# Peptides against a protein of PDB entry 7Q4I, part 199

Target 1, 281 residues: chain A of PDB entry 7Q4I
Amino acid sequence: HENSTIAERLYSEVRVLCWIMTNPSNHQKKARHVKRTWGKRCNKLIFMSSAKDDELDAVALPVGEGRNNLWGKTKEAYKYIYEHHINDADWFLKADDDTYTIVENMRYMLYPYSPETPVYFGCKFKPYVKQGYMSGGAGYVLSREAVRRFVVEALPNPKLCKSDNSGAEDVEIGKCLQNVNVLAGDSRDSNGRGRFFPFVPEHHLIPSHTDKKFWYWQYIFYKTDEGLDCCSDNAISFHYVSPNQMYVLDYLIYHLRPYGIINTPDALPNKLAVGELMPEI

## One batch from the design tools (peptide; made by RFdiffusion4, then SolubleMPNN)

Design b2_p26_7_s3 (from b2_p26_7, 15 letters changed)
Fold by OpenDDE base, seed 2:
Structure b2_p26_7_s3 (fold): chain B 281 residues (1-281), chain A 26 residues (1-26)
Amino acid sequence: as target 1 above (281 residues)
Amino acid sequence: EEKKKKEREEIYKKAQKIAEEIDKEY
């Protein structure tokens, strides 16, 4: 009963490999629920862990566990992707095992861009990195060229990319990517509304949910509002989504329909040349 | 760098607590 013709086209033309940051203690608690919900809409789904899990399709990376090793895990994950999967997709999404992603909306955002453009997208933060960096929790997506530059040009050079495994994962990759001229893209929609969110929908949708002094308002690269105007109608991701909330979101987004309301998708934009970005709003 | 890392970890811990509080309302 659903017309998915455009979504099917984008599934084939905008191929996304999703890798999920997880650990062995979360395979059953969190990661399996990603696999059973939004992860099934990726062209390829890989769980990056420290232990193999054949049921989950988890990869054992040569890294230790703990919050202090997230940067190490990210480096090894992208090395693994580059070695084994660089041609399996056009775009490479990092998400956490408590990130929810509307993959169709991500494909829509990415459609005009060449995967050979050195660019990545996410919730852009302004501190620490001149061009900004993408919030780790909201998830971020690299073009194929961005992955190539990260793995081949940045990682081997200690002057360009931190060799140790310490630091904030998203800041460190942001520094590395900047140093190899991977552009921090603008993921906002045509109305200037965000698409990648480092918190649950409620945190963004409810006006005055946070104090004006909340760190988030100082970290965001682009000005954003609270309430319904906070978020694109084509929002891509939310963070701190519990396993149960993933199923709720799947129901609300993909199953629940208001009778008599038909949404017609906007026309696809023109494709950009290699190296070209959409105009900033 | 360690100070920045610690500050960031505190930020994420705070955000996680907020998310957990929201989850408890359901």
Scores: peptide ipSAE 0.020, ipTM 0.527, DockQ to the pose 0.062; fails the geometry check
Fold by OpenDDE base, seed 4:
Structure b2_p26_7_s3 (fold): chain B 281 residues (1-281), chain A 26 residues (1-26)
Amino acid sequence: as target 1 above (281 residues)
Amino acid sequence: EEKKKKEREEIYKKAQKIAEEIDKEY
């Protein structure tokens, strides 16, 4: 029996609501596999859709379908969360229905931070937003205060937040959050390795002779290397994960163990004060 | 801005293709 005492403690102390961006055509194809794998490790799991699905626990948001409505879904999802669930968690994760998340690693990263600190984390990108923004595909997590500021201060003001439903979802929320002084946090580990990934593990771990012209290298806010140094041992998320790969990852991460290797968890860091961030590396 | 959006979309498509190819190899 694995000693899960620290994971259980963090489950109680670092409460995470996960909302999954999906659509009716993906409820059975993708979203249900999130529910059956990593989504069960969230304190609360909600699927944000255009149609209700009681089996999935999907919410019908008042938005149309299509890529042009992703920003609309994000706005309505956070409105719904603020109205119904703002006290059900401390942190609020957005993920796609093809994102895989190691929720325990996210709780470990979030543990020192106050949920009253206006901060959010993810894979930080440079363009379009001065402080950066978090990649939509890698998933991003808002503090409770960040959600409050987004919904109450940003969304009602067209000067602070785009009123129409068009645009790149992750860029638009990044602009809105910056405009209400929500900080784009550093999600890297103590070695400077990333935790949120906008691609599958193989794309990050395998040094491809990716032309230095590959957009990702221009977009990423923090310089990272390819190979084993790309990724934290406490990585949080990967994107473009197929339904089958979700079950494979669940097996590899939670069930497969090399005999005789005992991983003792590192000591938890000290908690930060409200408004305090970890020093940038 | 539209060119950058298209470039981003092409890259996401490439990433999806890589994921699909990996799924085919296993």
Scores: peptide ipSAE 0.022, ipTM 0.515, DockQ to the pose 0.082; fails the geometry check
Fold by OpenDDE base, seed 1:
Structure b2_p26_7_s3 (fold): chain B 281 residues (1-281), chain A 26 residues (1-26)
Amino acid sequence: as target 1 above (281 residues)
Amino acid sequence: EEKKKKEREEIYKKAQKIAEEIDKEY
């Protein structure tokens, strides 16, 4: 019998609403597999689409389909969350329908922070936004206060937030959040290892898999190493995960156990005050 | 206070169901 007491406590104390970016063509192909795997571990799971699907629990947002409407869909998704669900959680995760997330590791990272702190976390990129922005594919998580500031203060003001639905979704939300003083947090562990990943585990874990000229190394905000030192033992997300790989990851992470090895969790850190961040490493 | 207690109890029940479902899927 696994001792789940700490995970149960964090499920109660660090409530996460996960919203999944999807479209009607991916409801059956991708989104249903999120619902059947890691999405079950969210306190609330919502699929944001252009069409309603009662089997999936998909919401039809008033947006068109296509890559040029991703920013529009993100704006409408957070408006919908603010109107209907702002008190249902403390933290609000955006993920794609091919992102895999270890929600327990995200709760562990978020535990010391107040949801009233205007902060968000993810894989931080350095271009276009002074404080950085979070990669869309790796998924990013906003505090309740960050969602409030985004929807109430940023979105209604064209000077603070782009009114057009065009542009890179992750860059545009990053600009809007910076303009309302939402802080781009550091999601790295105590050893300086990343937790949110914009690619599959294989691409991060295998040294020299990418050329040093690969755009990722120019975009990453924090210096990162390749190989086993790339990734936290408490990694949170991976992107470009196929539906079949989601079931494999669920098996490997939650069911497969090496007999005779018992992992003891680290002690929880002290809680931070409102507006306080962990020191940068 | 009673509303928060009930909400916590519902959250704990949901956590237990999720744990049970994880155990049953295999």
Scores: peptide ipSAE 0.000, ipTM 0.283, DockQ to the pose 0.013
Fold by OpenDDE base, seed 5:
Structure b2_p26_7_s3 (fold): chain B 281 residues (1-281), chain A 26 residues (1-26)
Amino acid sequence: as target 1 above (281 residues)
Amino acid sequence: EEKKKKEREEIYKKAQKIAEEIDKEY
């Protein structure tokens, strides 16, 4: 029998709203599989689209489709969340319809932080934004205060936040968040291993999978390794996960167990004060 | 427990379908 007592506690204490970036063409192909796998473990799950889908619980945002509108969709998604759902959660995760997320590991990372701390987490990249920005593909999570600042302070001000819908979504939100003093947090574990990944596990776990000249190594904010040391034992997300792979990952993570191995959870850290971050590694 | 059971059943059903699809491609 599985003891999930601590996971249940964290589910209640670290409430996560997950919003999924999708489009009408992906409702059945991709988004539905998020809903049927890891999305079930969010406290609230919303699919942000351009068309309503009652089966999926998709919201029709007033945006066009295509890569050039992703920033527009992100702005409208967070406006929608702020208006309707800001009190439904403490943390607000953006993920793509091909992102897989281990929500329990995210709750563990977030547990010490106050949702009133203006902070967000993800796979931090160093270009374009002084403090860094979080990779869009890996997914990123905003505190409630970060969402408030983004929607109320940043979005209405063209000097703080890009008013048009063009540009790289993750870079643009990163700029906006920096401009309202939302901190780009460090999502690494105590061993300095990453938790949010912009690629599938294989791309990170297999040494020499990518050339060291690959753009990723130039973009990553923190030094990272390949192989087994690439990734935290409490990894949170992977990107480019096919619908089929979502079910495989769900099985491997939540169902497949090596007989006779008992995993004991680490003790929870102390809670931080408002505005306090974990010490740098 | 019943919820977990249903979830497992869904995963296994999906895995079976995936396996069948893979077998057709090879």
Scores: peptide ipSAE 0.000, ipTM 0.279, DockQ to the pose 0.023

Design b2_p26_7_s4 (from b2_p26_7, 16 letters changed)
Fold by OpenDDE base, seed 2:
Structure b2_p26_7_s4 (fold): chain B 281 residues (1-281), chain A 26 residues (1-26)
Amino acid sequence: as target 1 above (281 residues)
Amino acid sequence: SEAEKKAREEIYKKAEELAEERDKEY
């Protein structure tokens, strides 16, 4: 019998709404598999699309399809969340329909933070935005206050937030959030290891898998190692996860156990006051 | 900028190519 008492406590105290960026062509191919795997561990799960799908619980946003409309879809998704769901959760995760997320590890990272703190977390990149921005593919999570500031303060002001739907989605939201003093948090663990990953585990875990000239090493905000030290034992997300790999990851993480090895969870940290961040490592 | 957009598109394209190559190996 698994002792889930701490996970159940965090499920209640750290409520997460997950919204999945998808399109009608991916409802059956990708999004359905998110719903059947890690998405079931969110407090609320919503698929953001251009077409309604009652089986998926997909919302038809007033946006066109295509890579050039991802920023438009993100703006409309957060507007929809603010209007209908702002009180349904404390934290609001964006993920793609090929992102895999360990929601319990995200709740553990978020536990000390107030939802009223204007902060967001993810895989932090350094270019284009002074404080950095979070990689779109790795997924990123906004506090309730961050969503409020984004929708109410940033979006209505063309000087603070790009009014058109063009641009890199993750960069544009990063600019908007910076302009309303939403802080780009540090998602690393106490050992300085990352938790949000813009690639599959293999690409991070295998040393020298990528050339030193690979763009990723120029984009990461924090220095990271390769190999087993690349990744937190409490890693939160991976990107470019195929539908089949989602089921494999679900099995490996939640079902497969080495007999006689028992993991004891660390004690929860103290809660921070509103506006306080964990010390940078 | 358009240059930033193009750079991002190239990044995502490369990452998709890597993912596709991986999926062929499995």
Scores: peptide ipSAE 0.025, ipTM 0.521, DockQ to the pose 0.062; fails the geometry check
Fold by OpenDDE base, seed 5:
Structure b2_p26_7_s4 (fold): chain B 281 residues (1-281), chain A 26 residues (1-26)
Amino acid sequence: as target 1 above (281 residues)
Amino acid sequence: SEAEKKAREEIYKKAEELAEERDKEY
């Protein structure tokens, strides 16, 4: 029997709206599996698409499909959220339809922060944006105030936010957010280990697994190690997770238990004031 | 617990559905 009391408390106190970037061709292939796995643990789950799907709970955004329209989708998604759902949650997660998220670990990270603090979290990259930006694939989470500033202050101003739909989605939102003084938070745990990952666990845990790691080390904002020290025990997200792997991860994380090992949660940290961040590690 | 059993059954059922869908596409 699991004691979920603290997780239930955090579910109520740290409300998360998850919006999933998808497209009509992925509704059945990918998005549905998000809905059937980790997406159930969000307080609100919305699929942002170009076509409505009532079975999936997908919204048809007024955007075209294709990689060149991802920035357009992100802008319209947050506009939609602001208009319809800004009070339904405290935090607003963007994820892809192949991102896996441990929502409880995200709530734990977010717990000390005020949703009125203009902050967002994810896998922070250092290029292109002075304060850094969050990797699109790892998923990123905005506070309610960050969403407000993005939609109300940034998007309407072409000087603050790119009006066209071209560009790297994660870089462009990072620029917009910086321009409205939304802070790029540090998502690392108390040991300095990352929580948001732009690849599958295997790619982070196994040293020299892919040549793609080389660029990643140049892009990562905070120094991190390879191997088991790469990843927080309270990791939040992984990317390029296949539909099959989502079910495997759900089993491993939520069902598989080593007999006789009781994991007791750490005490919750103190809540921060509005505008306050955790000390840098 | 019954809840854990039910959750496990749901995961397996969904995995089976996924496998069936995959097998239809390939």
Scores: peptide ipSAE 0.013, ipTM 0.394, DockQ to the pose 0.025; fails the geometry check
Fold by OpenDDE base, seed 3:
Structure b2_p26_7_s4 (fold): chain B 281 residues (1-281), chain A 26 residues (1-26)
Amino acid sequence: as target 1 above (281 residues)
Amino acid sequence: SEAEKKAREEIYKKAEELAEERDKEY
């Protein structure tokens, strides 16, 4: 027996369109498992590909395949969303076909924000972009206004947004969004713990015997701890999650319960006005 | 820079290799 009343409320009040970055070779291998696990908890789920797949609900974008075309695919995906789906949701999540997302935790983070606030959230990295940018693998979520500014103001202007399809996808969208005054939000919880993760849970939860020279510590925008203090109790995403691990995570998060432990959800915060952000921690 | 791009690509490749090694242990 589970009480989902507050999750159902947030499902209605914080509408999320999830688009999944995939390719035809991964439709059956990876994307299908997203659809069967966490993707079913999105208000709308779309797979962005180079080929149509009616079983998957995949869209054929006018882009080539390969790592060098990820930025092109992201531009076309958001154009497609703006044209067909801008009113179907309040928030627009990009994820990879090996990203796992706890959508309820994302709705909780987003609840106080107006979708008309030009903001986006994810795992913030500090290099290349002054305000930072969100890691592509961890997934990132744009407000409706952020999507509008990206598609209508940034993309048509080569001075604001890279016209070619080359470059690091997450850096390039981060530059474009900064150039149209979309704010790189802070996704950390009230304890300063991260919510979006560019690696699997194991890599964040287990203190690495790895040298402090590991690139991640140079890229992360906010100071993070290792071990159990690395991660919010309301963590949102993990990357490099295999299809089998998606089912394991679905079981552990949504089905497995320690008997006699009841989690009472915190009260929802007050809603912010348009343009307001949560105080910095 | 091209050097930074290459360094980043090497990093992601190493992360993928670590993920693949982990998946082989299962």
Scores: peptide ipSAE 0.033, ipTM 0.554, DockQ to the pose 0.063
Fold by OpenDDE base, seed 4:
Structure b2_p26_7_s4 (fold): chain B 281 residues (1-281), chain A 26 residues (1-26)
Amino acid sequence: as target 1 above (281 residues)
Amino acid sequence: SEAEKKAREEIYKKAEELAEERDKEY
C-alpha cells in the first residue's frame, strides 16, 4: 500500500485551483481527458471556454475564439476566478487542454511559499519581459496575491496591462504581473532541474529532439542540461500531451511501480515568510 | 485511497475503449 499521508496533507494545505484554457470544439476532444486524468487532482477544476458545458464544468467567458483572443480569455478567466473563487484555493494554475500536470509535485514546490506572496511559477522565458515570463503551454501558477494584483491593480490600468485582447497571452500576463511587482519565481528543484516543460517528455529527455527546438534554448531563462538531467524527478508539467498520452502518463506516474523500490518522500522544507523566495540556485 | 482506486478504474476503462477502437481499425 502506498503511503499517501503527505500527499493528502499537501492537498489540504496547498490548495490549487486549476483552470483549463479550452474552446467548444475541444470540450470532447481534449478537455474531458484533462478532467478524467490529472485535473481530478486539483482542489478545484474549471474549464474556461466561450460556451458553457455543464458536463465538463466549463464556463462561457465573454470572449471570442481564436489565437488573437487568448489574451482576452486569460484576462476574463482570472476576473472570473477573482470574483467567484479567490478564496477556494491558495494557488491558481493556468493550463492548456493539452498540458499534463503532476499536481502533487506542484504542491511540493509551492509548500514553502505563502499564497500572500506576490509570485508566480512556470517555465520561465527571458524575452520581452525583464524579469521573464512563464510559458503559456507549460502552464503557470499564480499565488492568491498575484491573482489579486493582476485583477485589481493591473487589469484596470491600460498603462500597466494591455486593454486589447490581441497578443501572446503568456507575454502579456507576464508584462502585467511585472508591472504590479508580482515576482517571476524560480521553479527549478534543488539541483537546478526544471519542473515546467513547454513540450512532451520525449522532446526534453532525448537530445535529438532538442535540436529541432533550437529557439527554446534562446527563450529559456535558466540554463538547463540535455538528456535525463534536463528534468526534475519532481517535474510538474508537460505540453503537447495528446489525450491518449494523458492516460498513459496517469498510469506510469500513479499506478506503475517497480516492486521493492519504495520512494521515501523528502522532508518538507521550512515555510517562508510573506514576500520571501527560495534562494536562486 | 478511494480516489486512487477510482483513478485506476478510469484508466483501465479508457484503455479498453482504446483497445476496442484499435481493434476496429485493424
Scores: peptide ipSAE 0.005, ipTM 0.354, DockQ to the pose 0.021

Design b2_p26_8_s1 (from b2_p26_8, 17 letters changed)
Fold by OpenDDE base, seed 3:
Structure b2_p26_8_s1 (fold): chain B 281 residues (1-281), chain A 26 residues (1-26)
Amino acid sequence: as target 1 above (281 residues)
Amino acid sequence: SEKKKKELEKIYEEANELAEKIDKEY
């Protein structure tokens, strides 16, 4: 017997369209497992591919397949969303077909923000983009205004947005969004813990005996701790999650409960005005 | 720059290799 009243309220007030980056070879292997797990908790779920799949609800974008076309696919995905779905949601999440997302925790983070604020959230990296950019693998979420600026103002201008489909997808959208004054938000919780993670939970939760020379520590925009202090109790995403791990995570997060422990949700924060951000921690 | 792109690609490859090792251990 679970009380979901607040989650149901947030589902209605913080509408999220999730688009999943996939390809035809992964429709059955990966994407269908997203649809059967966390993707069902999005207000709208769309799979962006190079081939149509009516069973999956996949869209055939006019792009080629391969790692060199990810930026092209992202541009076409947001063009498609803007044309067909810009009013269907307030927030627009990009995730990979091996990203797991706790959508309720994302709605909680987004609740105070106006969708008319030009902002986006994710795991912020510091290189290449002055304000930072969001890691592609961890997934990132754009406000409705951010999508509008991306598609209408940035994409048509080769000086603002790379016209070629090559490059690191997450870096290129990060440059593009910066050029149209879309703010790279802080997704950390009130304790300074991260919410979007570019790796599996095990990699973040287990103190790595790995060398401090690991690239991740040079890329992360905010200082983070290892172990249990790495991650918010309201964590939003993990990457490199296998199909089997998605079902395990769904069970652990939504079904498995320790008897006699009742988690009471914190009060919702005040809503921010258009253009306002939460104070930096 | 092409140099930064190659560096980023190498980093993602290393991350994928690490993820594959984790998946093999479990």
Scores: peptide ipSAE 0.016, ipTM 0.549, DockQ to the pose 0.079
Fold by OpenDDE base, seed 2:
Structure b2_p26_8_s1 (fold): chain B 281 residues (1-281), chain A 26 residues (1-26)
Amino acid sequence: as target 1 above (281 residues)
Amino acid sequence: SEKKKKELEKIYEEANELAEKIDKEY
């Protein structure tokens, strides 16, 4: 029998709405498997699409399909969330239909922060945006105040936020959020290890898997290592996870246990005041 | 490529079958 008491507490105190970026062609192929795996651990799960799907709980956003419309879909998704769901959660996660998320680890990271703090977290990249921006594929999570500022202050102002639907989705939201003083948080653990990953675990865990000339090493905001030191013991997300791999990860993380090894959770940190961040490591 | 498409289709089919099994067990 698992003792889930602290996880249940965090489920209640750190409410997360997860919205999944998908399209009609991926409802059955990908999005359904998110719903059947990690998505069930969100306080609320919504699939953002161009077509309604009642089985999936997919929303038809007023956007066209195609790679050039991802920024448009993100804007409409957050508008929809603000209008219908802003009080249903404290934190608002964007993920792709091939992102896997350990929601309990995200709640642990978010616990000390006020939802009224204008902050967002993810895999921070350094180019294009002065404070950095969060990688779209790794998923990123906005506080309730960050969503409010994005929708109410940034989106209506073409000088603060790009009005057209073109551009890199993650860069464009990063620019908009910076322009309304939403802080790009540090998602690293107390050992300086990352929690949000734009690739599968294998790509991060295996030393020298990628050439040092690989774009990722130029984009990453914080210095990161490869191997077992790459990743927090409380890692939150991985990208390019196939539907089959989602079930494997669910089994490995939530069911498979080495007999005789008991993991005791660390004590929760003190809560921060509104506007306060954890010290950077 | 057609080969990659078939490989992906197989992955999706296997994943769907697994999902259906899981849903029946709960």
Scores: peptide ipSAE 0.016, ipTM 0.426, DockQ to the pose 0.028
Fold by OpenDDE base, seed 1:
Structure b2_p26_8_s1 (fold): chain B 281 residues (1-281), chain A 26 residues (1-26)
Amino acid sequence: as target 1 above (281 residues)
Amino acid sequence: SEKKKKELEKIYEEANELAEKIDKEY
């Protein structure tokens, strides 16, 4: 028998809207597998596309397709969320249609924070943005106040937020959020281990998988170790997860259990005041 | 800078190509 009482409590107290970046060519290939796996654990799940799909519950945003329009999609997605869904959740996750997310671990990380705190979390990168920005592929989560500031204060002002649809989506939102004093939070656990990962588990867990000259080591905001010490026991996301791997991960994380091993969850931390952050490690 | 933008675009392109390769292998 599984005891999910704490997870059920967090589902109610830490409400997450997940929006998935997709396109019409990936509705059947990728996005439907998100819906059938980890996406079902979000409080609200929306697929942001250029075409409507009633089976997927996809929204047709007024944007063109192609890599040059990802920033355009992100702007329109958050405008849509603010208009229709800002009160449906406390936190708003962007993920790709090949991102896998353990939503319970995200709720655990977010639990102490107020959704009225202007903050967002993800895999923090250091270049281009002074406070850093969150990797687009690893997924990033905004507080309700961060969404409000982004849509109401940043987007209408070309001096604060890029008006054209070109550029790296994650860098551009990172600039906009910094310009409206949304803080780039620290998503690491109490041991300094990362929770959001821009690659598959294999690439992070296997030591020396990448050359020391690999761009990732220059981009990461916080120093990280390789091997088993790379990753939190409460990891939140992985990127480049194939549709088949999503089902494997769902099985391994939620169904497969070693007989006789009982995991007891740590106590929940104290809640922070509005505007208060956990200290950086 | 435009140079930094191109570098990022290349990194994301390489990462997406890798993802597509992984998706094709599975």
Scores: peptide ipSAE 0.015, ipTM 0.540, DockQ to the pose 0.061
Fold by OpenDDE base, seed 4:
Structure b2_p26_8_s1 (fold): chain B 281 residues (1-281), chain A 26 residues (1-26)
Amino acid sequence: as target 1 above (281 residues)
Amino acid sequence: SEKKKKELEKIYEEANELAEKIDKEY
């Protein structure tokens, strides 16, 4: 019998609303598989689209489709969340419809933090934004206070946040968040291993899978290693995960167990004060 | 647990349904 007592506790104490970036063409192809796999482990799951889908629980945002509208969709998604759901969760995850997330590992990372701390987490990239920004594909999670600052303080001010809907959504939100003093957190574990990944596990776990000239190595904010040491044992997300791979990952993570190996969960850390971050590694 | 068995069964069913759909598309 698996002891889920700690996971159940964290489910109640670290409430996560997950919103999924999708479009009408992907409702059946991708988004529904998120709903059937990792998305069911969110406290609330909302699909942000341009068309309503009651079966999926998709919201029609007042935006067009295409890459040039992703920033517009992100702004409208967070406006929608702030208006309707800001008290339904403590943390607000953006993910793509091909992102896989281990929500329990995210709750573990978030546990010490106050949702009133203006912070967000993800795979931190160094370009364009001084403090860094979080990769859109790896998914990123905002505290409730970060959402409030984004929607109430940043979005209404064109000097703080881009009014146009064009641009890279992850860069643009990163700029906006920096401008309202939302901190780009460090999501690495105590060993300095990453938790949010902008690619599939294979691309991170296999040494020399990518050329050293690959853009990722220029973008990553923190030094990372390749191979097994690339990734936390408490990894949170992977990107470019196919619908089939989502079910495989669900099986491997939640069902497949080596007989006789019992993982004892680490003790929960002490809670931080409002505005306090974990020490840098 | 019975709950886990049911969840696993559901995953397998969903995976099979998806596989069948993909196989029809390719």
Scores: peptide ipSAE 0.007, ipTM 0.367, DockQ to the pose 0.025; fails the geometry check

